# Ledger of designs, part 51: peptides against a protein of PDB entry 4IGA

Target 1, 116 residues: chain A of PDB entry 4IGA
Amino acid sequence: KRVLIVDDAAFMRMMLKDIITKAGYEVAGEATNGREAVEKYKELKPDIVTMDITMPEMNGIDAIKEIMKIDPNAKIIVCSAMGQQAMVIEAIKAGAKDFIVKPFQPSRVVEALNKV

## One batch from the design tools (peptide; made by RFdiffusion4, then SolubleMPNN)

Design b1_p17_7_s1 (from b1_p17_7, 8 letters changed)
Fold by OpenDDE base, seed 2:
Structure b1_p17_7_s1 (fold): chain B 116 residues (1-116), chain A 17 residues (1-17)
Amino acid sequence: as target 1 above (116 residues)
Amino acid sequence: MLDEKQEEVEKIIEELK
């Protein structure tokens, strides 16, 4: 399975890439904001998306909504430092399948990848 | 703390399914 990694932080994209590849998944590509995420989703047609929330240009919630309009079957895992109940609810209602709070253990990401 | 927060998140997800 191919994963699109979306995060404005280069170090976080690197961390996720390491976890994803070690778990036997392929990295389809990377995006640095929500607008780029929507564009890359259309281009790459990934099987799974890891999505940050707090990004410039377009936030992760709006990116989830736009991706779900393109593909209602999209498999989106949120990875965010903002683990407030309201944010989790908003992300899941937007169409996310899981929500991982930063900082996270690699095993939590692998579990999410395997379940979606 | 992380484990407790993850448990809360998982509960929210299950309740919204």
Scores: peptide ipSAE 0.372, ipTM 0.859, DockQ to the pose 0.853
Fold by OpenDDE base, seed 3:
Structure b1_p17_7_s1 (fold): chain B 116 residues (1-116), chain A 17 residues (1-17)
Amino acid sequence: as target 1 above (116 residues)
Amino acid sequence: MLDEKQEEVEKIIEELK
């Protein structure tokens, strides 16, 4: 399966890329904001998306909503430092399948990838 | 405290599904 990685932090994208590839998944591509995420989803047609929330240009919640309009069966895993109950609820209601709080263990990301 | 926070999030997700 192919994964689109969405995060404004280059270090986080690198970390997720390492976890994803070591788990036997392919990285379809990367995006640095929600607008790029929507564009890359259309272009690459990934099987899974890892989605940050706090990003410039377009936040992760809005990106989830736009991707779900394109593909109602999209498999989106949120990965964010914004682990407040209200944010988790908002992300799941927008269409996310899981929510991983930063900082995280690699095993938690692998579990999410395997379950979606 | 990471494990406790993650467990709380997982509980919320399960309750919403």
Scores: peptide ipSAE 0.354, ipTM 0.852, DockQ to the pose 0.869
Fold by OpenDDE base, seed 4:
Parts: sequence; C-alpha cells; structure tokens
Structure b1_p17_7_s1 (fold): chain B 116 residues (1-116), chain A 17 residues (1-17)
Amino acid sequence: as target 1 above (116 residues)
Amino acid sequence: MLDEKQEEVEKIIEELK
C-alpha cells in the first residue's frame, strides 16, 4: 500500500517515512500543508494518508473534509500533538479512521497502517 | 495545553464507531 505523508515539519515527515518504509509500505509522496495534501491526494491516489492537524494554509481537519469529498473511502490516520477530546472527535467526525497523539511509538503507527 | 494519553484517545475513537 502507498502512503501520502502530510506534516509541515520536515523532521516528522522523515520519521514517518522511516516507520512506513520499514513496515513494508511505500511512500506515495509528501505534503507540507492541507492544501498540498488535497492536491497530492488527487494526483497520487494514495491508499493511506497520515495527516497532521496544525499546519499553515489549510489545517488537517479541513484537509480531511476536502479529501473525503473527493474520495469517501479515503483512509486517513491523524498524527497530531493536539490530543484533546474535542479535536479527536472533530477528526473522526470529519472522516479520519484513527488518531495518533504525538509523541508516538513506531508500533502505534504500524498498527494504524495495518488496521485502516 | 494538556494532551490526553493515547489509550484515552483510542477509547474516544471506539465510542464514536
């Protein structure tokens, strides 16, 4: 399966790329904000998206909503430092399949990838 | 801001399914 990695932090994208590739997944591409995420989703048609929430231009919640309009079957895993109940609820209601709080263990990401 | 533990997040997700 091919994964689109969405995070404004280069170090986080690198970390996720390492986890994803070591778990036997392919990285379809990267996006640095929610607008790029929507554009890259259309372009790459990834099987899975890892989605940050706090990003410039367009936040992850809005990106989830826009991706779900494009593909109601989109498989989106949120990876965010914003582990508040309200944010989790909002992300899941927007269409996310899982929510991983930063900092996370690599195994948690792998489990999410395998289950989504 | 205080963030919830991953297990608490997982409970919320399960409750929303």
Scores: peptide ipSAE 0.347, ipTM 0.840, DockQ to the pose 0.630
Fold by OpenDDE base, seed 5:
Structure b1_p17_7_s1 (fold): chain B 116 residues (1-116), chain A 17 residues (1-17)
Amino acid sequence: as target 1 above (116 residues)
Amino acid sequence: MLDEKQEEVEKIIEELK
């Protein structure tokens, strides 16, 4: 399966790329904000998306909503430091399948990838 | 703290299914 990695932090994208590839997944591509995430989803048609929330241009919640308009069956895993209850609820209501709070263990990301 | 937070998140997700 192919994964689109969405995070404004280059270090976080690198970390997720390492976890994803070591788990036997392919990285379809990367996006640095929610607008790029929507564009890359259309272009790459990934099987899974890892999505940050706090990003410039377009936040992760809005990106989830836009991706779900494109593909109602999209598999989106949120990875965010913003783990407050209201944000989790908002992300899941927008269409996310899972929510991982930063900092996280690699095993938690792998579990999410395997379950969506 | 992190484990407890993650458990809370997972509970929320399960309740929203």
Scores: peptide ipSAE 0.373, ipTM 0.858, DockQ to the pose 0.856

Design b1_p17_7_s2 (from b1_p17_7, 7 letters changed)
Fold by OpenDDE base, seed 4:
Structure b1_p17_7_s2 (fold): chain B 116 residues (1-116), chain A 17 residues (1-17)
Amino acid sequence: as target 1 above (116 residues)
Amino acid sequence: DLDELQEKIDKIIEELK
């Protein structure tokens, strides 16, 4: 399966790329904000998206909503430092399949990848 | 504790399914 990595932090994208590739997944591409995420989703048609929430231009919640309009079957895993209950609920209601709080254990990311 | 926080999040997700 191919994964689109969305995070404004280059370090986080690198970390996720390492986890994703070591777990046997392919990285379809990267996006640095929600607008790029939507554009890259249209372009690459990835199987899975890892989605940050706090990003410039467009936040992750809005990106989830837009991607779900494009593909109601999109598989989106949120990976965010914002672990508040309200944010989790909002992300899941927007269409996310999972929510991983930063800093995370790599195994939890792998579990999410395998389940969606 | 982050492990506890993730567990709470996981419970919320399961409740929303």
Scores: peptide ipSAE 0.666, ipTM 0.945, DockQ to the pose 0.945
Fold by OpenDDE base, seed 5:
Structure b1_p17_7_s2 (fold): chain B 116 residues (1-116), chain A 17 residues (1-17)
Amino acid sequence: as target 1 above (116 residues)
Amino acid sequence: DLDELQEKIDKIIEELK
């Protein structure tokens, strides 16, 4: 399966890329904000998306909503430092399948990839 | 504790399914 990695931090994208690749998944591409995420989803048609929340241009919640308009069956895993209950609820209601708080254990990311 | 936080998040997700 192919994964689109969305995070405004280059370091985080690198970390996720390593985890995803070592877990046997392909990296379809990367996006640095929510607007790019929507564009890349259309372009690459990934199987899974890892989604940051706090990003410039467009936040992750709005990106989730837009991707779900494109593909109601999208598989989106949120990875965010914003682990508040309200944010989790909002992300899941928007269409995300999972929510992982930063900093995370790589095994939890792999679990999410395998479950969605 | 981050593990406890993630567990709480996981419970929320399950409740929303």
Scores: peptide ipSAE 0.681, ipTM 0.947, DockQ to the pose 0.951
Fold by OpenDDE base, seed 2:
Structure b1_p17_7_s2 (fold): chain B 116 residues (1-116), chain A 17 residues (1-17)
Amino acid sequence: as target 1 above (116 residues)
Amino acid sequence: DLDELQEKIDKIIEELK
């Protein structure tokens, strides 16, 4: 399965790339903001998306909503430093399948990848 | 602490399914 990694932080994208690759998945591409995420989703048609929330240009919640318009079957895993209940609920209602709080354990990301 | 937080999040997700 191919994964699109969305995060404005280069370090985080690198970390996720390592986890994803070691877990046996392929990195389809990267996006640094929500607008780019939507564009890359259209272009790459990834199987899974890891989505940051706090990003410039377009935040992760809006990106989720736009991606879900494109593909209602999109598999989106949120990775965010904001672990508040309200944010979790909003992300899931927007269409995300999972929510992982930062800093996270690699095993939890792998669990999400395997489950969605 | 973070493990507990993630556990709480997991419960929320399950409740929303």
Scores: peptide ipSAE 0.671, ipTM 0.946, DockQ to the pose 0.963
Fold by OpenDDE base, seed 3:
Structure b1_p17_7_s2 (fold): chain B 116 residues (1-116), chain A 17 residues (1-17)
Amino acid sequence: as target 1 above (116 residues)
Amino acid sequence: DLDELQEKIDKIIEELK
């Protein structure tokens, strides 16, 4: 399966890329904000998306909503430093399948990839 | 700790499904 990685932090994208590839998945591409995420989703048609929340241009919640309009069956895993209950609820209601708080254990990311 | 926080999040997710 192919994964689109969305995060404004280059370090985080690198970390996720390492986890994803070691778990046997392919990285379809990367995006640095929500607008790029939506554009890349249309272009690449990935199987899974890892989504940051706090990003410039367009935040992750709005990106989730836009991607769900494009593909109601999109598989989106949130990875965010914002682990507040309200944010988790908002992300899941927007269409995300999972929510992982930063800093995270690589095994938890792998579990999410395997379940969606 | 962070493990406990993630466990709380996981419970929320399961409740929302």
Scores: peptide ipSAE 0.670, ipTM 0.945, DockQ to the pose 0.960

Design b1_p17_7_s3 (from b1_p17_7, 7 letters changed)
Fold by OpenDDE base, seed 5:
Structure b1_p17_7_s3 (fold): chain B 116 residues (1-116), chain A 17 residues (1-17)
Amino acid sequence: as target 1 above (116 residues)
Amino acid sequence: DLDEKQAEIDKIIEELK
């Protein structure tokens, strides 16, 4: 399966890329904000998306909503420092399949990848 | 504790499924 990594932090994208590839998945591409995420989803048609929430231009919640309009079957895993209950509920309501709080254990990311 | 936080989140997700 191919994964689109969405995070405004280069370090975080690098970390996720390492986890994803070591778990046997392919990285389809990267995006640095929600607008780029939507564009890259259309372009790359990834199987899975890892989605940050706090990003410039367009936040992760809005990106999830837009991606779900494109593909109602999209598999989106949120990875965010914003682990408040309200944010989790909002992300799942928007269409996300999972929510991982930062900082996270690599194993939890792998579990999410394997389950969606 | 981060593990406890993630566990709490996981419960919320399961309730919303």
Scores: peptide ipSAE 0.699, ipTM 0.948, DockQ to the pose 0.953
Fold by OpenDDE base, seed 4:
Structure b1_p17_7_s3 (fold): chain B 116 residues (1-116), chain A 17 residues (1-17)
Amino acid sequence: as target 1 above (116 residues)
Amino acid sequence: DLDEKQAEIDKIIEELK
């Protein structure tokens, strides 16, 4: 399966790329904000998306909503430092399949990848 | 701690399914 990594932090994208590839998945591409995420989703048609929330240009919640309009079957895993209950609920209601709070254990990311 | 926070989130997700 191919994964689109969305995070405004280069270090975080690098970390996720390492986890994803070591787990046997392919990285389809990267996006640095929600607008790029939507564009890259259309372009790359990934199987899975890892989605940050707090990003410039367009936040992760809005990106989830837009991706779900494009593909109602999109598999989106949120990875965010914004682990408040309200944010989790909002992300899931928007269409996310999972929510991982930062900082996270790599095994939890792998579990999410395997389950969505 | 962080493990407890993730566990709480996991519970919320399961409740929303």
Scores: peptide ipSAE 0.684, ipTM 0.946, DockQ to the pose 0.963
Fold by OpenDDE base, seed 2:
Structure b1_p17_7_s3 (fold): chain B 116 residues (1-116), chain A 17 residues (1-17)
Amino acid sequence: as target 1 above (116 residues)
Amino acid sequence: DLDEKQAEIDKIIEELK
């Protein structure tokens, strides 16, 4: 399966790329904000998306909503430092399948990838 | 801690499914 990595932090994208590839998945591409995420989703049609929440241009919640308009079957895993209950609920209601709080254990990311 | 936080999140997700 191919994964689109969305995060404004280069370090985080690198970390996720390492986890994703070691878990046997392919990185379809990267996006640095929600607008780019939507564009890349259209272009790459990834199987899975890892989605940050706090990003410039467009936040992750809005990006989830836009991606779900494009593909109601999109598999989106949120990965965010904002692990408040309200944010989790909002992300899931927007269409996310999972929510991982930062800092995270690599194994939890792998579990999410395998389950969606 | 972080593990507890993620566990709490996991419970929320399961409840919303």
Scores: peptide ipSAE 0.690, ipTM 0.947, DockQ to the pose 0.953
Fold by OpenDDE base, seed 3:
Structure b1_p17_7_s3 (fold): chain B 116 residues (1-116), chain A 17 residues (1-17)
Amino acid sequence: as target 1 above (116 residues)
Amino acid sequence: DLDEKQAEIDKIIEELK
C-alpha cells in the first residue's frame, strides 16, 4: 500500500517516512499543508494518508473534509500534538479512521497502518 | 505519560465507532 505523508515539519515527514518504509509500505508522496494534501491526493491516489492538524494555508481538519468529498473511502490517520478530546472527536467525525498523539511510539503508527 | 494519553484517545475512538 502507498501512503501520502502530510505535515508542515520536514523532520516529522522524515520520521514518518522511515517508519512507513520499514513497516513494508511505500511512500506515495509528501505534502506540507492542507491545500497541498488535497492536490496530492487527487494526483497520487494513495491508499492511506497520515495527516497533521496544525498547518499553514489549510489545517488538517479541513483537509480531511475535502479529501472525504473526493473519496468517501479515504483512509486517513491523524498524527498530531493536539491530543485534546475535542480535537480527537472532531477529526473522527470529519472522517479520520485513527488519531495518534505526538510524540508517538513508532509501533502505534504501524498498528494504525495495518488496521485501516 | 504518553502511553496513558494515547490509551485515553484510543478509548474515545472506539466509543465513536
Scores: peptide ipSAE 0.685, ipTM 0.946, DockQ to the pose 0.966

Design b1_p17_7_s4 (from b1_p17_7, 7 letters changed)
Fold by OpenDDE base, seed 3:
Structure b1_p17_7_s4 (fold): chain B 116 residues (1-116), chain A 17 residues (1-17)
Amino acid sequence: as target 1 above (116 residues)
Amino acid sequence: DLDELQERIDKIIEELK
């Protein structure tokens, strides 16, 4: 399966890329904001998306909503430093399948990838 | 505390399914 990594932080994208590839998945591509995420989803048609929430231009919640309009069966895993209950509920209601709080254990990311 | 936070999040997600 191919994964689109969405995060404005280069270090975080690198970390996720390492986890994803070691778990036996392929990285389809990367995006640095929500607008780019939507564009890359259309272009690459990934199987899974890892999505940050706090990003410039377009936040992760809005990106989830736009991707779900494109593909109602999209598999989106949120990875965010914002672990408040309200944010979790909002992300899941928008269409996300899972929510991982930063900093995270690599095993939790692998579990999410395997479940969606 | 982070493990506990993630556990609470996991519970919320399961309840929403």
Scores: peptide ipSAE 0.671, ipTM 0.946, DockQ to the pose 0.846
Fold by OpenDDE base, seed 4:
Structure b1_p17_7_s4 (fold): chain B 116 residues (1-116), chain A 17 residues (1-17)
Amino acid sequence: as target 1 above (116 residues)
Amino acid sequence: DLDELQERIDKIIEELK
């Protein structure tokens, strides 16, 4: 399966890329904000998206909503430092399948990838 | 504790399914 990695932090994208590839998944591409995420989703049609929330241009919640309009079957895993209940609920209601709080354990990311 | 926080998040997700 191919994964689109969305995060404004280059370091985080690198970490996720390492985890994803070591778990046997392919990285379809990367996006640095929500607008780019939507564009890359249209272009690459990835199987899975890892989605940050706090990003410039467009936040992750809005990106989830837009991607779900494009593909109601999109498989989106949120990976965010914002672990408050309201944000989790909002992300899941927007269409996310999972929510991983930063800093995370690599095994939790792998579990999410395998489950969605 | 972050492990506890993730567990709480996991419970919320399961409740929303």
Scores: peptide ipSAE 0.670, ipTM 0.946, DockQ to the pose 0.949
Fold by OpenDDE base, seed 5:
Structure b1_p17_7_s4 (fold): chain B 116 residues (1-116), chain A 17 residues (1-17)
Amino acid sequence: as target 1 above (116 residues)
Amino acid sequence: DLDELQERIDKIIEELK
């Protein structure tokens, strides 16, 4: 399966890329903000998206909503430092399938990838 | 504790299904 990695932090994208690749998945591409995420989703049609929340241009919640308009069956895993209950609820209501708080264990990311 | 936080998050997700 192919994964689109969305995070404004280059280091985080690199970290996720390593985890995703070692888990046997392919990286479809990367996006640095929510607007790019929507554009890349249209372009690449990935099987899975890892989505940051706090990003410039467009935040992750809005990106989730827009991607869900494109593909109601999108598989989006949130990876965010904002682990507040309200944020989790908002992300899931927007259409995310999972929510992983930063800093995370790589195994939890792999679990999410395998489950969605 | 981050593990506890993630567990709470997981419970929220499960409840929302």
Scores: peptide ipSAE 0.684, ipTM 0.948, DockQ to the pose 0.953
Fold by OpenDDE base, seed 2:
Structure b1_p17_7_s4 (fold): chain B 116 residues (1-116), chain A 17 residues (1-17)
Amino acid sequence: as target 1 above (116 residues)
Amino acid sequence: DLDELQERIDKIIEELK
């Protein structure tokens, strides 16, 4: 399966890429903000998306909503430093399948990848 | 602490499904 990695932080994208590839998945591509994420989703048609929330231009919640309009069956895993209950609920209601708080255990990311 | 937080998040997710 192919994964689109969305995060404005280069080091986080690198970390996720390492976890994803070691888990036997392929990295379809990367996006640095929500608008780019939507465009990359259309272009690459990934199987899974890892989505940051706090990003410039377009945040992760809005990106989730836009991707879900394009593909109601999209598999989106949120990875965010914001672990508040309200944010979790908002992300899931927007269409995310999972929510992982930063800093995370690599095993939890792998679990999410395997489950969605 | 982070493990407990993630556990709480996981519970919320399951409740919303």
Scores: peptide ipSAE 0.670, ipTM 0.946, DockQ to the pose 0.961

Design b1_p17_8_s1 (from b1_p17_8, 7 letters changed)
Fold by OpenDDE base, seed 4:
Structure b1_p17_8_s1 (fold): chain B 116 residues (1-116), chain A 17 residues (1-17)
Amino acid sequence: as target 1 above (116 residues)
Amino acid sequence: PTVYPAVSLEEFLAAIS
């Protein structure tokens, strides 16, 4: 399966890329904000998306909503430091299939990828 | 950016169930 990695932090994208590839998945591409995420989703048609929440231009929640409008079957895994109850609820309502809180263990990401 | 809250897979699944 191909994964689109969305995070405004280059380091985080690199970390996720390493975890994803070592787990046997292919990285379809990367996006640095919600707007790019929506554009890349249309372009790359990835199987899975890892989505950060706090990003410039467009936040992750709005990006999830936009992607879900495009593809109601989108498989989006949120990966964010903002694991407050309210934010988790918003992500779920938007359509997220999982929510990984930063900092995380690589195994947690792999588990999410395999289960989504 | 980064913050600090946490939610496990179990917690997430419980929330959507």
Scores: peptide ipSAE 0.039, ipTM 0.599, DockQ to the pose 0.110; fails the geometry check
Fold by OpenDDE base, seed 1:
Structure b1_p17_8_s1 (fold): chain B 116 residues (1-116), chain A 17 residues (1-17)
Amino acid sequence: as target 1 above (116 residues)
Amino acid sequence: PTVYPAVSLEEFLAAIS
């Protein structure tokens, strides 16, 4: 399966890329904000998306909503430091399939990838 | 950016069920 990694932090994208690749998944591409995520989703048609929330241009919640309009079957895993109940609820309402709180263990990411 | 609250997979699944 191919994963689109969305995060404004280069180090986080690198970390996720390492975890995803070592787990046997392919990295379809990367996006640094929500608008880019939507564009890349259309272009790459990934199987899974890891989505940060706090990003410039367009936040992750809005990006999830836009991607879900494009593909109601999109498999989006939120990966965010903003793990408050309110944010989790918003992510669920937007269409997220999982929510990983930063900082995370690599095994948590792998578990999410395997389950969506 | 990064802040550090926490929600487990089990907690997430419970919230969506």
Scores: peptide ipSAE 0.030, ipTM 0.584, DockQ to the pose 0.110
Fold by OpenDDE base, seed 3:
Structure b1_p17_8_s1 (fold): chain B 116 residues (1-116), chain A 17 residues (1-17)
Amino acid sequence: as target 1 above (116 residues)
Amino acid sequence: PTVYPAVSLEEFLAAIS
């Protein structure tokens, strides 16, 4: 399966890329904000998306909503430091399939990838 | 804003079910 990694932090994208590839998944591409995420989703047609929340241009919640309009069957895993209950609920309502709070264990990411 | 401990896959799936 191919994964689109969305995060405005280069170090986080690198970390996720390492975890994803070591778990046997392919990285379809990367996006640095929500707008780019939507564009890359259309372009790359990834199987799974890891989505940050706090990003410039467009936040992760809005990006999830836009991607779900494009593909109602999109598999989106949120990865965010914004682990407030309200944010988790918003992600669920937007269509997220999982929510991983930063900092996280690599095994948590792998578990999410395997279950969506 | 208060940050909660990491939500487990099990807890998240239960919430969306």
Scores: peptide ipSAE 0.063, ipTM 0.625, DockQ to the pose 0.109
Fold by OpenDDE base, seed 5:
Structure b1_p17_8_s1 (fold): chain B 116 residues (1-116), chain A 17 residues (1-17)
Amino acid sequence: as target 1 above (116 residues)
Amino acid sequence: PTVYPAVSLEEFLAAIS
């Protein structure tokens, strides 16, 4: 399966890329904000998306909503430091299939990838 | 705001089911 990695932090994208590839998945591409995420989803048609929340241009919640309009079967895993209850609820309402709080263990990401 | 504890995949899925 192919994964689109969305995060404004280069080091986080690098970390996720390492975890994803070691787990046997392919990285379809990367996006640095929500607007790019929507554009890349249209272009790459990935199987799974890892989505940050706090990003410039467009936040992750809005990006999830836009992607779900494009593909209501999209498999989006949120990966964010914003683990507040209210944010988790908003992610669920938007259509997220999982919510991983930063900092995380690699095994948690792999588990999410395998189950989504 | 209120912090939600780290949730396992199973716990998350249970919450949305």
Scores: peptide ipSAE 0.113, ipTM 0.675, DockQ to the pose 0.110

Design b1_p17_8_s2 (from b1_p17_8, 9 letters changed)
Fold by OpenDDE base, seed 2:
Structure b1_p17_8_s2 (fold): chain B 116 residues (1-116), chain A 17 residues (1-17)
Amino acid sequence: as target 1 above (116 residues)
Amino acid sequence: STVYPAVSLEEALAAYS
């Protein structure tokens, strides 16, 4: 399966890319903000999306909503430091399938990828 | 997003595992 990695931090994208590829998945591409995420989703049509929340231009919640309009069957895993109850609920309501709180262990990401 | 010190990918992964 192909994964689109969305995070404004280059370091985090590199980390996720390593975890994803070592787990046997392919990286479809990367996006650095929510606007780019929506554009890349249309272009690449990935199987799974890892989505940060706090980003410039467009935040992750809005990006999830826009992607869900494009593809109601999108498989989006949130990966964010903003793990407060209210944010988790908002992400799930927007359509996210899972929510990983930073900092995380690689096994947590692999588990999420395997289950969505 | 989360901000981390400028470390190698290997070191970062080791810190999380």
Scores: peptide ipSAE 0.019, ipTM 0.569, DockQ to the pose 0.104; fails the geometry check
Fold by OpenDDE base, seed 4:
Structure b1_p17_8_s2 (fold): chain B 116 residues (1-116), chain A 17 residues (1-17)
Amino acid sequence: as target 1 above (116 residues)
Amino acid sequence: STVYPAVSLEEALAAYS
């Protein structure tokens, strides 16, 4: 399966890329904000999306909503430091399939990838 | 942005059930 990695932090994208690749998945591409995420989703048609929340241009919640309009079957895993209950609920309402709070163990990401 | 705490979707849902 192909994964689109969305995070404004280059370090985090690199970390996720390493985890995703070592787990046997392919990285479809990367996005640095919600607007790019929506555009890349249309372009790359990834199987899975890892989505940060706090990003410039467009936040992750809005990106999830826009992607779900494009593809109601989108498989989006939130990966964010914003692990507050309210934010998790918003992500779920938007259509997220899972929510990983930063910092995380690589195994948690792999588990999420395998389940969605 | 990058910070690391871990909470599952299930745990979050349980808080509102």
Scores: peptide ipSAE 0.030, ipTM 0.609, DockQ to the pose 0.142; fails the geometry check
Fold by OpenDDE base, seed 3:
Structure b1_p17_8_s2 (fold): chain B 116 residues (1-116), chain A 17 residues (1-17)
Amino acid sequence: as target 1 above (116 residues)
Amino acid sequence: STVYPAVSLEEALAAYS
């Protein structure tokens, strides 16, 4: 399966890329904000998306909503430091399949990838 | 505040209940 990694932090994208590839998944591409995420989703048609929330230009919640308009069957895993109840609920309502709170253990990401 | 990372979304949501 191919994964699109969305996060404005380069170090986080690098970390996720390492986890994803070591778990046997392929990285379809990367995006640094929500607008780019939507564009890359259309272009790459990934199987799974890891989505940050707090990003410039367009946040992750709005990106989820836009991607779900494009593909209602999109498999989006949120990965964010914003693990408050309200944010988790908002992500689920938008269409997220899982929510990983930063900081995380690599096994948590792998479990999410295998589940969706 | 935030919740501690859970194994699944269901477990994470259960922490709020």
Scores: peptide ipSAE 0.027, ipTM 0.598, DockQ to the pose 0.104
Fold by OpenDDE base, seed 5:
Structure b1_p17_8_s2 (fold): chain B 116 residues (1-116), chain A 17 residues (1-17)
Amino acid sequence: as target 1 above (116 residues)
Amino acid sequence: STVYPAVSLEEALAAYS
């Protein structure tokens, strides 16, 4: 399966890329903000998306909503430091399939990838 | 890479409810 990695932090994208590839998945591409994520989803048609929340231009919640309009069956895993109750609920309501709180263990990401 | 304890969505939701 192919994964689109969305995060404004280059360090985090590098970490996720390492985890994803070692787990046997392919990286479809990367996006650095929510607007770019929506554009890349249309272009690359990935199987799974890892989505940050706090990003410039467009935040992750809005990006999830826009991607769900494009593909109601999109498989989106949120990866965010914003793990408080309100944000988790907002992500689920938007259409996220899972929510991973930063910082995390690589095994948590792999479990999420395998379950969606 | 940085490694920290994992928290599942189910665990998080259970804690919040």
Scores: peptide ipSAE 0.029, ipTM 0.610, DockQ to the pose 0.099

